# Peptides against a protein of PDB entry 7AE7: the designs that were tried, part 156

Target 1, 321 residues: chain A of PDB entry 7AE7
Amino acid sequence: KVYKDLREFLEVLEQEGQLIRVKEEVNPEPDIAAAGRAAANLGKNQPAVFFEKIKGYKYSVVTNVHGSWQNHALMLGLDKNTSTKDQFYELNRRWDKFPVPPNVVKREAAPCKENVIDKDINLFEILPLYRINEQDGGFYISKASVVTADPEYPDDFNKLNVGTYRIQVKDRDRVGIQALAMHDIAVQLEKAEAENKPLPIAITIGNNPLVTFMASTPVGYNQNEYEFVGALQDGVPMDIVKSDLYDHLYVPAGSEVVLEGHIIPRVRTVEGPFGEFPGSYSGARLQCEVKIDRITHRTNPIFENLYLGIPWTEIDYLMAL

## One batch from the design tools (peptide; made by RFdiffusion4, then SolubleMPNN)

Design b2_p20_3_s4 (from b2_p20_3, 10 letters changed)
Fold by OpenDDE base, seed 4:
Structure b2_p20_3_s4 (fold): chain B 321 residues (1-321), chain A 20 residues (1-20)
Amino acid sequence: as target 1 above (321 residues)
Amino acid sequence: SYEEVEEENKRRNRAAEEAF
């Protein structure tokens, strides 16, 4: 089975008994994190947790989407009881199908374009933001697929990067992003900053689960993550759409929320701390700052965010491959 | 131009569909 978007995957997770739906209104803190911990206590077959109603917010949250081997099997369109070994075998078999180029869809056909916000941007109106960990320095967007291009080769689709980065909300229209030197985004940012130019960016939230998986998987600088998504879909292309602000950025057509903006050149602001692992916080560092210039989103967007809890983190399943 | 990239991707996709 192939999933066009997060919603199709959540439907399958629910059908397979791998999603808990919380229908009662919850407080964003501490209830989201507490419910995630409670789900983690269900053992190895940890479900996703979908919160329909968050106090003070209009929209829903889902966590722990990749938080088990069962969810990972379902992501690959396999039986949820498929062994880890057989999942690895199938992943490797599909990996050899690279490249499978994506389909570019028209703006009118892309669900991520259903709604537009181009003024008075307020991230808190679109995303039910909460502290993931008790000691987090702020609100984090921890499961976004971030799209950037090489500013020297903007038309080179092979240099289009889709990565996962730690993103701290700084203001209504600003986020901090952790771009490490080992990440492809850092190469692209260095080129932009050399000329004192903004780096165009699209921060995509709530994607096809294979997009999220590939955004967390290291690939070569001249390899496009979307072409691997098509490979992992057993040769079925994924759907992408042009960003609204930039002709050279493409986003998943089915994204729940797309934050379009730019990395401000040669600006660094304090980011962190963030609890990457239970009981271990990465220190505060000077990190890049993104200004959000436009938002596109699906009607009733679902905020997919990372679950970080004991005993297992969602990262363990995203990086275990 | 991205129109050229889109057309190239469409050509590559067609070639992939013909290869399977």
Scores: peptide ipSAE 0.016, ipTM 0.369, DockQ to the pose 0.011
Fold by OpenDDE base, seed 2:
Structure b2_p20_3_s4 (fold): chain B 321 residues (1-321), chain A 20 residues (1-20)
Amino acid sequence: as target 1 above (321 residues)
Amino acid sequence: SYEEVEEENKRRNRAAEEAF
């Protein structure tokens, strides 16, 4: 089984008993995190948790999508009871199919383009934002697939990077992003900042689960994560679409939300603290700032966010493969 | 192993702390 988007995967998770729907209205704090912790306490078969109604918000939240070995098996289109060993074997077998180039679809065929916001941008109108941890310095987008290109070689598709970074909401149209030196985005940002130019960015939320997986998986700087997604789909290309603002950025066609903007050159603002792990907070740091210039989104977009709770956390599974 | 992943994450976090 191959998934075009998050929605197809959530449907399979639900069919397989790996998704819990919370139909009652919840408070964004503390109920989302509390329900995630409760789901984690169900043992090894941790389900995704889908919140249909969040108080004060229009749209839904899903968390813990990758939060179990069963969910990882299903992501690979395997039986949910496939052993971790066999999942790893299949992952490696498919990895050798790299590269599998993506399909570039027309704008009109891309679900992420169903709606556009280009004025009066307010992230709180699109994303049901909440504090993941009680002591977090703000609202985090922790499961985005962030798309950037090499500003020196913008047309080199092999240098198109899709990564997962810690993103703190700073304002209605601004986010902080943690671009560490070990991340490919840092190389691209360094080049842009050397020239005092903005770095074009697309922050994509609610993707095909293999996109999220690959965005969390380090690859070579000259390797495109989308070509690995196609490999992990056993040779089935994924669908991408050109960004609205940038000719050289491509986003997953099925993304629930796409935040298009730019990293402001040579600006650093206070970001954090964030509880990356239970009982561990990274201190406040000076991090890059992104201006959001355009949003595209699916109708009734689902905010996929990371579950950070008592072990096993979703991050433990994303990093264990 | 989980321990190897945890140690690698601790290593990455330390390297990230040293880079800032």
Scores: peptide ipSAE 0.000, ipTM 0.297, DockQ to the pose 0.028
Fold by OpenDDE base, seed 3:
Structure b2_p20_3_s4 (fold): chain B 321 residues (1-321), chain A 20 residues (1-20)
Amino acid sequence: as target 1 above (321 residues)
Amino acid sequence: SYEEVEEENKRRNRAAEEAF
């Protein structure tokens, strides 16, 4: 089975008993994190947790989408009881199908374009933001697929990078991003900053689960993550669409939310701390800052965010391959 | 100018370092 978007995957998770739906209104803190911890304690079959109603917010949150080997099997369109070994063999078999170029859809065909915000941007109106950990220095977007390109080769689709980075909300229209030197985004940012130019960026939230998986999987600088998504879909191309601000950036057509903007050149601001692992905080650091210039989103967007409460966390499953 | 942008960036960075 292939999924067009997060919603199709969540439907399958629910059908397979791998999603808990919380219909009652919850407080963003501490209830979301507490429920995630409770779900992780259910044993090896950690379900996703979908919060339909969050006090003070209009939209829903889902956590722990990748939080089990069952969810990982389902992501590959396999039986949920497929062994880790067989999942690995199937993943490798599909990996060899690279490249599978994505299908570029028209703007009108892309669900991520249903709504536009281009003025008075406020991330808190679109995303039900909460502290994941009690000691977090703010609100984090921890499961975004971040799209950037090489500013020297903007038309080279092979240099289009889709990565996962730690993102702290800094203001209504600003986020801090941790771009480590080992990440492809850091190479691209260095080129932009050498000329004191902004780096165009699209931060995509709530994607096809294979997009999120590939964004967390290191690939070569000249390899496009979307072409691996098509490979992992057993040769079925994924759908992408041009960003609204940038002709050279493509986003998943089915993204729940797309934050379009730029990394401010040569600016570093305080970011963190963040509890990346239980009992382990990455301290406050000077990190890059992104200005959000435009938002596109699906109607009633689902905020997919990472669960970090108890090992094995989603990150452990995303990195275990 | 490029120089004005550089000076502003340096100012913002210093302010961030002082707040850290």
Scores: peptide ipSAE 0.019, ipTM 0.496, DockQ to the pose 0.058; fails the geometry check
Fold by OpenDDE base, seed 1:
Structure b2_p20_3_s4 (fold): chain B 321 residues (1-321), chain A 20 residues (1-20)
Amino acid sequence: as target 1 above (321 residues)
Amino acid sequence: SYEEVEEENKRRNRAAEEAF
């Protein structure tokens, strides 16, 4: 099975008994993290947790989407009881299909374009933000697929990067992003900053689960993550759409939320601390700052965010395959 | 200074929490 978006995957997770739906209103803190920890304590069959109602917010949260081997099997369109060995075998078999070029869909055909916010941008109106860990320095977006390009070769689709980075909300229309030197985004940012130019960026939230998986998987600088998504879909192209602000940036057509903006050149602001692992906090650091200039989103967008409550977090699964 | 940036960040985060 191939999934066009997060919603199709969540439907399958629910059908397979790999999603817990919380229908009652919850407090963003501590209830989201507490429920995630409770779900993770169920052992090997860690379900995703979908919160329909968040106090103070309009929209829903889902966490632990990639948080089990069953969910990974389902992501690959396999039986949920497929062994880890067979999942690896199938992943490797499909990897050899690279490249599978994506389909570029029209703007009007892309669900991520259903709604537009280009004035009075407020991330808190769109995303049910909360502290993932009690000691976090702020609110984090931890499962975004971040799209950037090489500013010297903006039309080279092979240099389009889709990566996962730690993102802290800094203001209504600004986020901090951790662009480490080992990441392709850091190479692209260095080029932009050398000329004191903004780096165009699209931060995409709530994607096809294979997009999230590939954004968390390092690939070559001249390799496009979307072409691997098509390979992992067993040769079925994924759907992408041009960003609204930038002709050279393409986002998943099915994204729940797309934050379009730019990394402010030569600006660094304090980001963190963040609890990357239980009981392990990365200290506050000076990180890049993104100005959000435009938001597009699906009607009733789902905020997909990372679960970090106990060992064998979603990170462990996202990096295990 | 780094301290000024840290205090600004704390102010922003507090303001975001209070605005919620």
Scores: peptide ipSAE 0.248, ipTM 0.781, DockQ to the pose 0.068; fails the geometry check

Design b2_p20_4_s1 (from b2_p20_4, 9 letters changed)
Fold by OpenDDE base, seed 5:
Structure b2_p20_4_s1 (fold): chain B 321 residues (1-321), chain A 20 residues (1-20)
Amino acid sequence: as target 1 above (321 residues)
Amino acid sequence: MLEKATREPDLSVEGKPIPD
């Protein structure tokens, strides 16, 4: 089974008993984190948690989407009871199908383009932002697939990077991003900053689960994560669409929210602390800042975000493979 | 909501475990 978007996957999770739907209104803090923690404590059969109503916000949150081996099996389109061994075997088998080039769809065919915000941008109107952990320095977008390109080779599709980075909300239209030197985005940013140019960026939220998986999986600088998604879909291409602002950036066609903007060159601002995957808080550091210039989103967008806490959490499942 | 996002962080939590 192949999923075009997060919604198709959530439907399957729900059908398979791997999604808890919270229909009552919850407080962003502490209820979302508390429920995520409770789900994580259920052991190996950890469900996704879907919050339909968040106090003070219009839209929904889903967490722990990749938070179990069952969810991981379902992501691969396997039976939820597929052993970890067999999941690894199947993953490796499919990996050898790389590259599987994506389908570029027309703008009008891409669900992520249903709505556009290009004026008076306010992230809080689109994303039900909350602290993942109580002592987080702010609100984090922790499960975004971030798209950047090589500014020297913007038309080289093989250098298009789709990665997962820690993103702190800094203002209505500003986010901090942790671009570590070991990440491909750092190479691209260095090139842009050398010329004092902005780095174009698309921060995509709520994707096909294999996109999120591949964005969290290190690949070669000259390997496109979308081509691995197609491989992991057993040879079925994924659908991508051109970004609105940049001809050289392509986003998943089914993304719930796409934040298009640029990394401001040579600007660093304080980011953190954040409760990280080891189960401890990171310190505050100077990090890059992104200006959001345009938002596209599906109608009633779902904010997919990680639960982070004491291992094992969702991120451990994303990183374990 | 934005005001909560921009509150001063407690830097003393660095290296401390995330509470259960």
Scores: peptide ipSAE 0.301, ipTM 0.802, DockQ to the pose 0.828
Fold by OpenDDE base, seed 4:
Structure b2_p20_4_s1 (fold): chain B 321 residues (1-321), chain A 20 residues (1-20)
Amino acid sequence: as target 1 above (321 residues)
Amino acid sequence: MLEKATREPDLSVEGKPIPD
């Protein structure tokens, strides 16, 4: 099976008994993190946890979507009981199908374009933000697929980068982003900052699970993650749509939320601490800052966010295959 | 909401394990 969006995947997870739906109103803290940890601690068959109602917020949260081998098998469209070995085999077999170019759909055909916010931007109105761990320095968007391009080669689709970076909410319309030197985004940012130019960015949330997987999987600088998504879909192209602000940035057509903006050149602000993948808190560091200039989103957008803590958690499953 | 997001962080947590 191939998934067009997060919603189709969540439906399958629920059908397969790999999603817990929490219908009662929860507190953003500590309830979401507590449930994420509890789900991770099951040790096997760890379900996604879908929170329908979050106190003080309008929209829903889902966590632990990639949080098990069963969920990973289902992501690949396999039986949930497919062995890790067979998942690796199938992943490698499909990997060799690269490249599978995506389909560019019209704006009117893209669910991520159902609603637009282009003034008075407030991230808290769209995303039910919470601390993933109690001692996090702020609210994090931890499972976004971040789209950037090479500013020297903006029309080179092979240099379009879709990556996962930790993002701390800094204001209603500003986020801090950790762009480490080892990340492709850092190369692109360095080029932009050399000329004191903003780097165009689209932060996409709640995607086709293979987009999220590929955004978390290192590939070559001249390889497009969307073309790997098509490969991992066994040769079925994924659907992308042009961003509203930038002709050279393409986002998944089915994204729940798209934050379009720019990395502010030569600005660094304090970000962190954050509970990281080793199961320990990182320190506070000076990091890049993104101004959000436009939001597009599906009606009743689902905020997909990562749970992470002491291994094994969702991030470990994303990094394992 | 924003005030909670922008509270002063406890920097002493650096390197400490996330509680289970």
Scores: peptide ipSAE 0.373, ipTM 0.827, DockQ to the pose 0.822
Fold by OpenDDE base, seed 3:
Structure b2_p20_4_s1 (fold): chain B 321 residues (1-321), chain A 20 residues (1-20)
Amino acid sequence: as target 1 above (321 residues)
Amino acid sequence: MLEKATREPDLSVEGKPIPD
């Protein structure tokens, strides 16, 4: 099975007994983190946890979507009981189908374009933000697929990067982003900052699970993650759409939320601490800052976010294959 | 909610384990 969006995948997870639906209103803290931890600590068959109602917020949260081998098997459209070995074999078989170019759909055909916010931007109105762990320095967007391009080669689709980065909410229309030197985004940012120019960015939330998987998987600088998604879909192209602000940036057509903006050149602000994948808190560091200039979103957008804690958690599964 | 988001971070947590 191939999934067009997060919603189709969540339906399958629920059908397969790999999703817990919480229908009662919860507190964003500590309830979401507590449930994420509890789900991770099951040791096997760890389900996604979907929160329909969050106190003080309008929209829903889902966590632990990639949090088990069963969920990974289902992501690949396999039986949930497929062994890790067989999942790895199938993943490698499909990997060899690269490249599978995506379909570029019209704006009117893209669910991520159903609603637009271009003034009075407030991230808290769209995302039910919470601390993933109690001692996090703020609210994090931990499972976004971040789209950037090479500012020297903006029309080279092979240099379009889709990556996962740690993002802290800094203000209503500001986020901090951790762009490490080893990441492709850092190369692109360096080029922009050399000219004291903003780097265009699209932060996409709630995607096709293979987009999220590929955004978390290192590939070559001249390899497009969307073309790997098509390969991992066993040769079925994924659907992308042009961003609203930038002709050279393409986002998943089915994204729940798209934050369009720019990395502010040569600005660094304090970000952290954050509970990281080793199961310990990182320190505060100076990181890049993004201004959000436009939001597009599906009606009743789902905020997909990652739980991190003592291994194994969802991030460990995303990095394991 | 924004006020809770802007609390001063406890920097002393660096290197401490996340509670189980």
Scores: peptide ipSAE 0.346, ipTM 0.809, DockQ to the pose 0.808
Fold by OpenDDE base, seed 2:
Structure b2_p20_4_s1 (fold): chain B 321 residues (1-321), chain A 20 residues (1-20)
Amino acid sequence: as target 1 above (321 residues)
Amino acid sequence: MLEKATREPDLSVEGKPIPD
């Protein structure tokens, strides 16, 4: 089975008994993180946790979407009881199908374009933001697929990067992003900053689970993650759509939320601390800052965010294959 | 909500384990 978006995957997770639906209103803190920890403690069959109602927010949150081997099997369209070995074999078999170019769909056919916010941007109105860990320095977007391009080669589709980065919310229309030197985004940012130019960015939230998987999987600088998604879909192209602000940036057609903006050149602001994947807090550091200039989103957008904590967490599953 | 996002960071937590 191939999934067009997060919603189709969540439906399958629910049908397969791999999703817990929390229907009662919860507090953003500590209930979301607590429920994530509880789900992680359910043993080997760790379900996704879908929160329908969050106090003080309009929209829903889902966590732990990739948080088990069963969820990984289902992501690959396999039986949920497929062994880790067989999942690995199938992943490798499909990997050899690279490249599978994506389909560029029309704007009208892209669910991520259902709603537009281009003024008075407030991230808190769209995303049910919460502290993932109790002592986090702020609210984090931890499961975004971030789209950037090489500013020297903006039309080279092979240099289009889709990656996962630590993102702290700084203001209504501002986020901090951790662009480490080992990441492709850092190479692209360096080129932009050398010219004192903004780096165009699209931060996409709530995607086809294979997009999120590939965004968390290192590939070559001259390899497009979307072409791997098509390979992992056993040769079925994924659907992408042009961003609204930038002709050279493409986002998943089915994204729940797309934050379009730019990394401000040569600006660094304090970010952190944050509870990292090893199960310890990082310190505060100066990080890049993104201005959000436009939001597109699906009607009733689902905020997909990582469950983080002491290993073994969702991030460990994303990195294990 | 924004006030929580902009709180002064507690640097003393650096390197400390995340509670279970």
Scores: peptide ipSAE 0.261, ipTM 0.783, DockQ to the pose 0.792

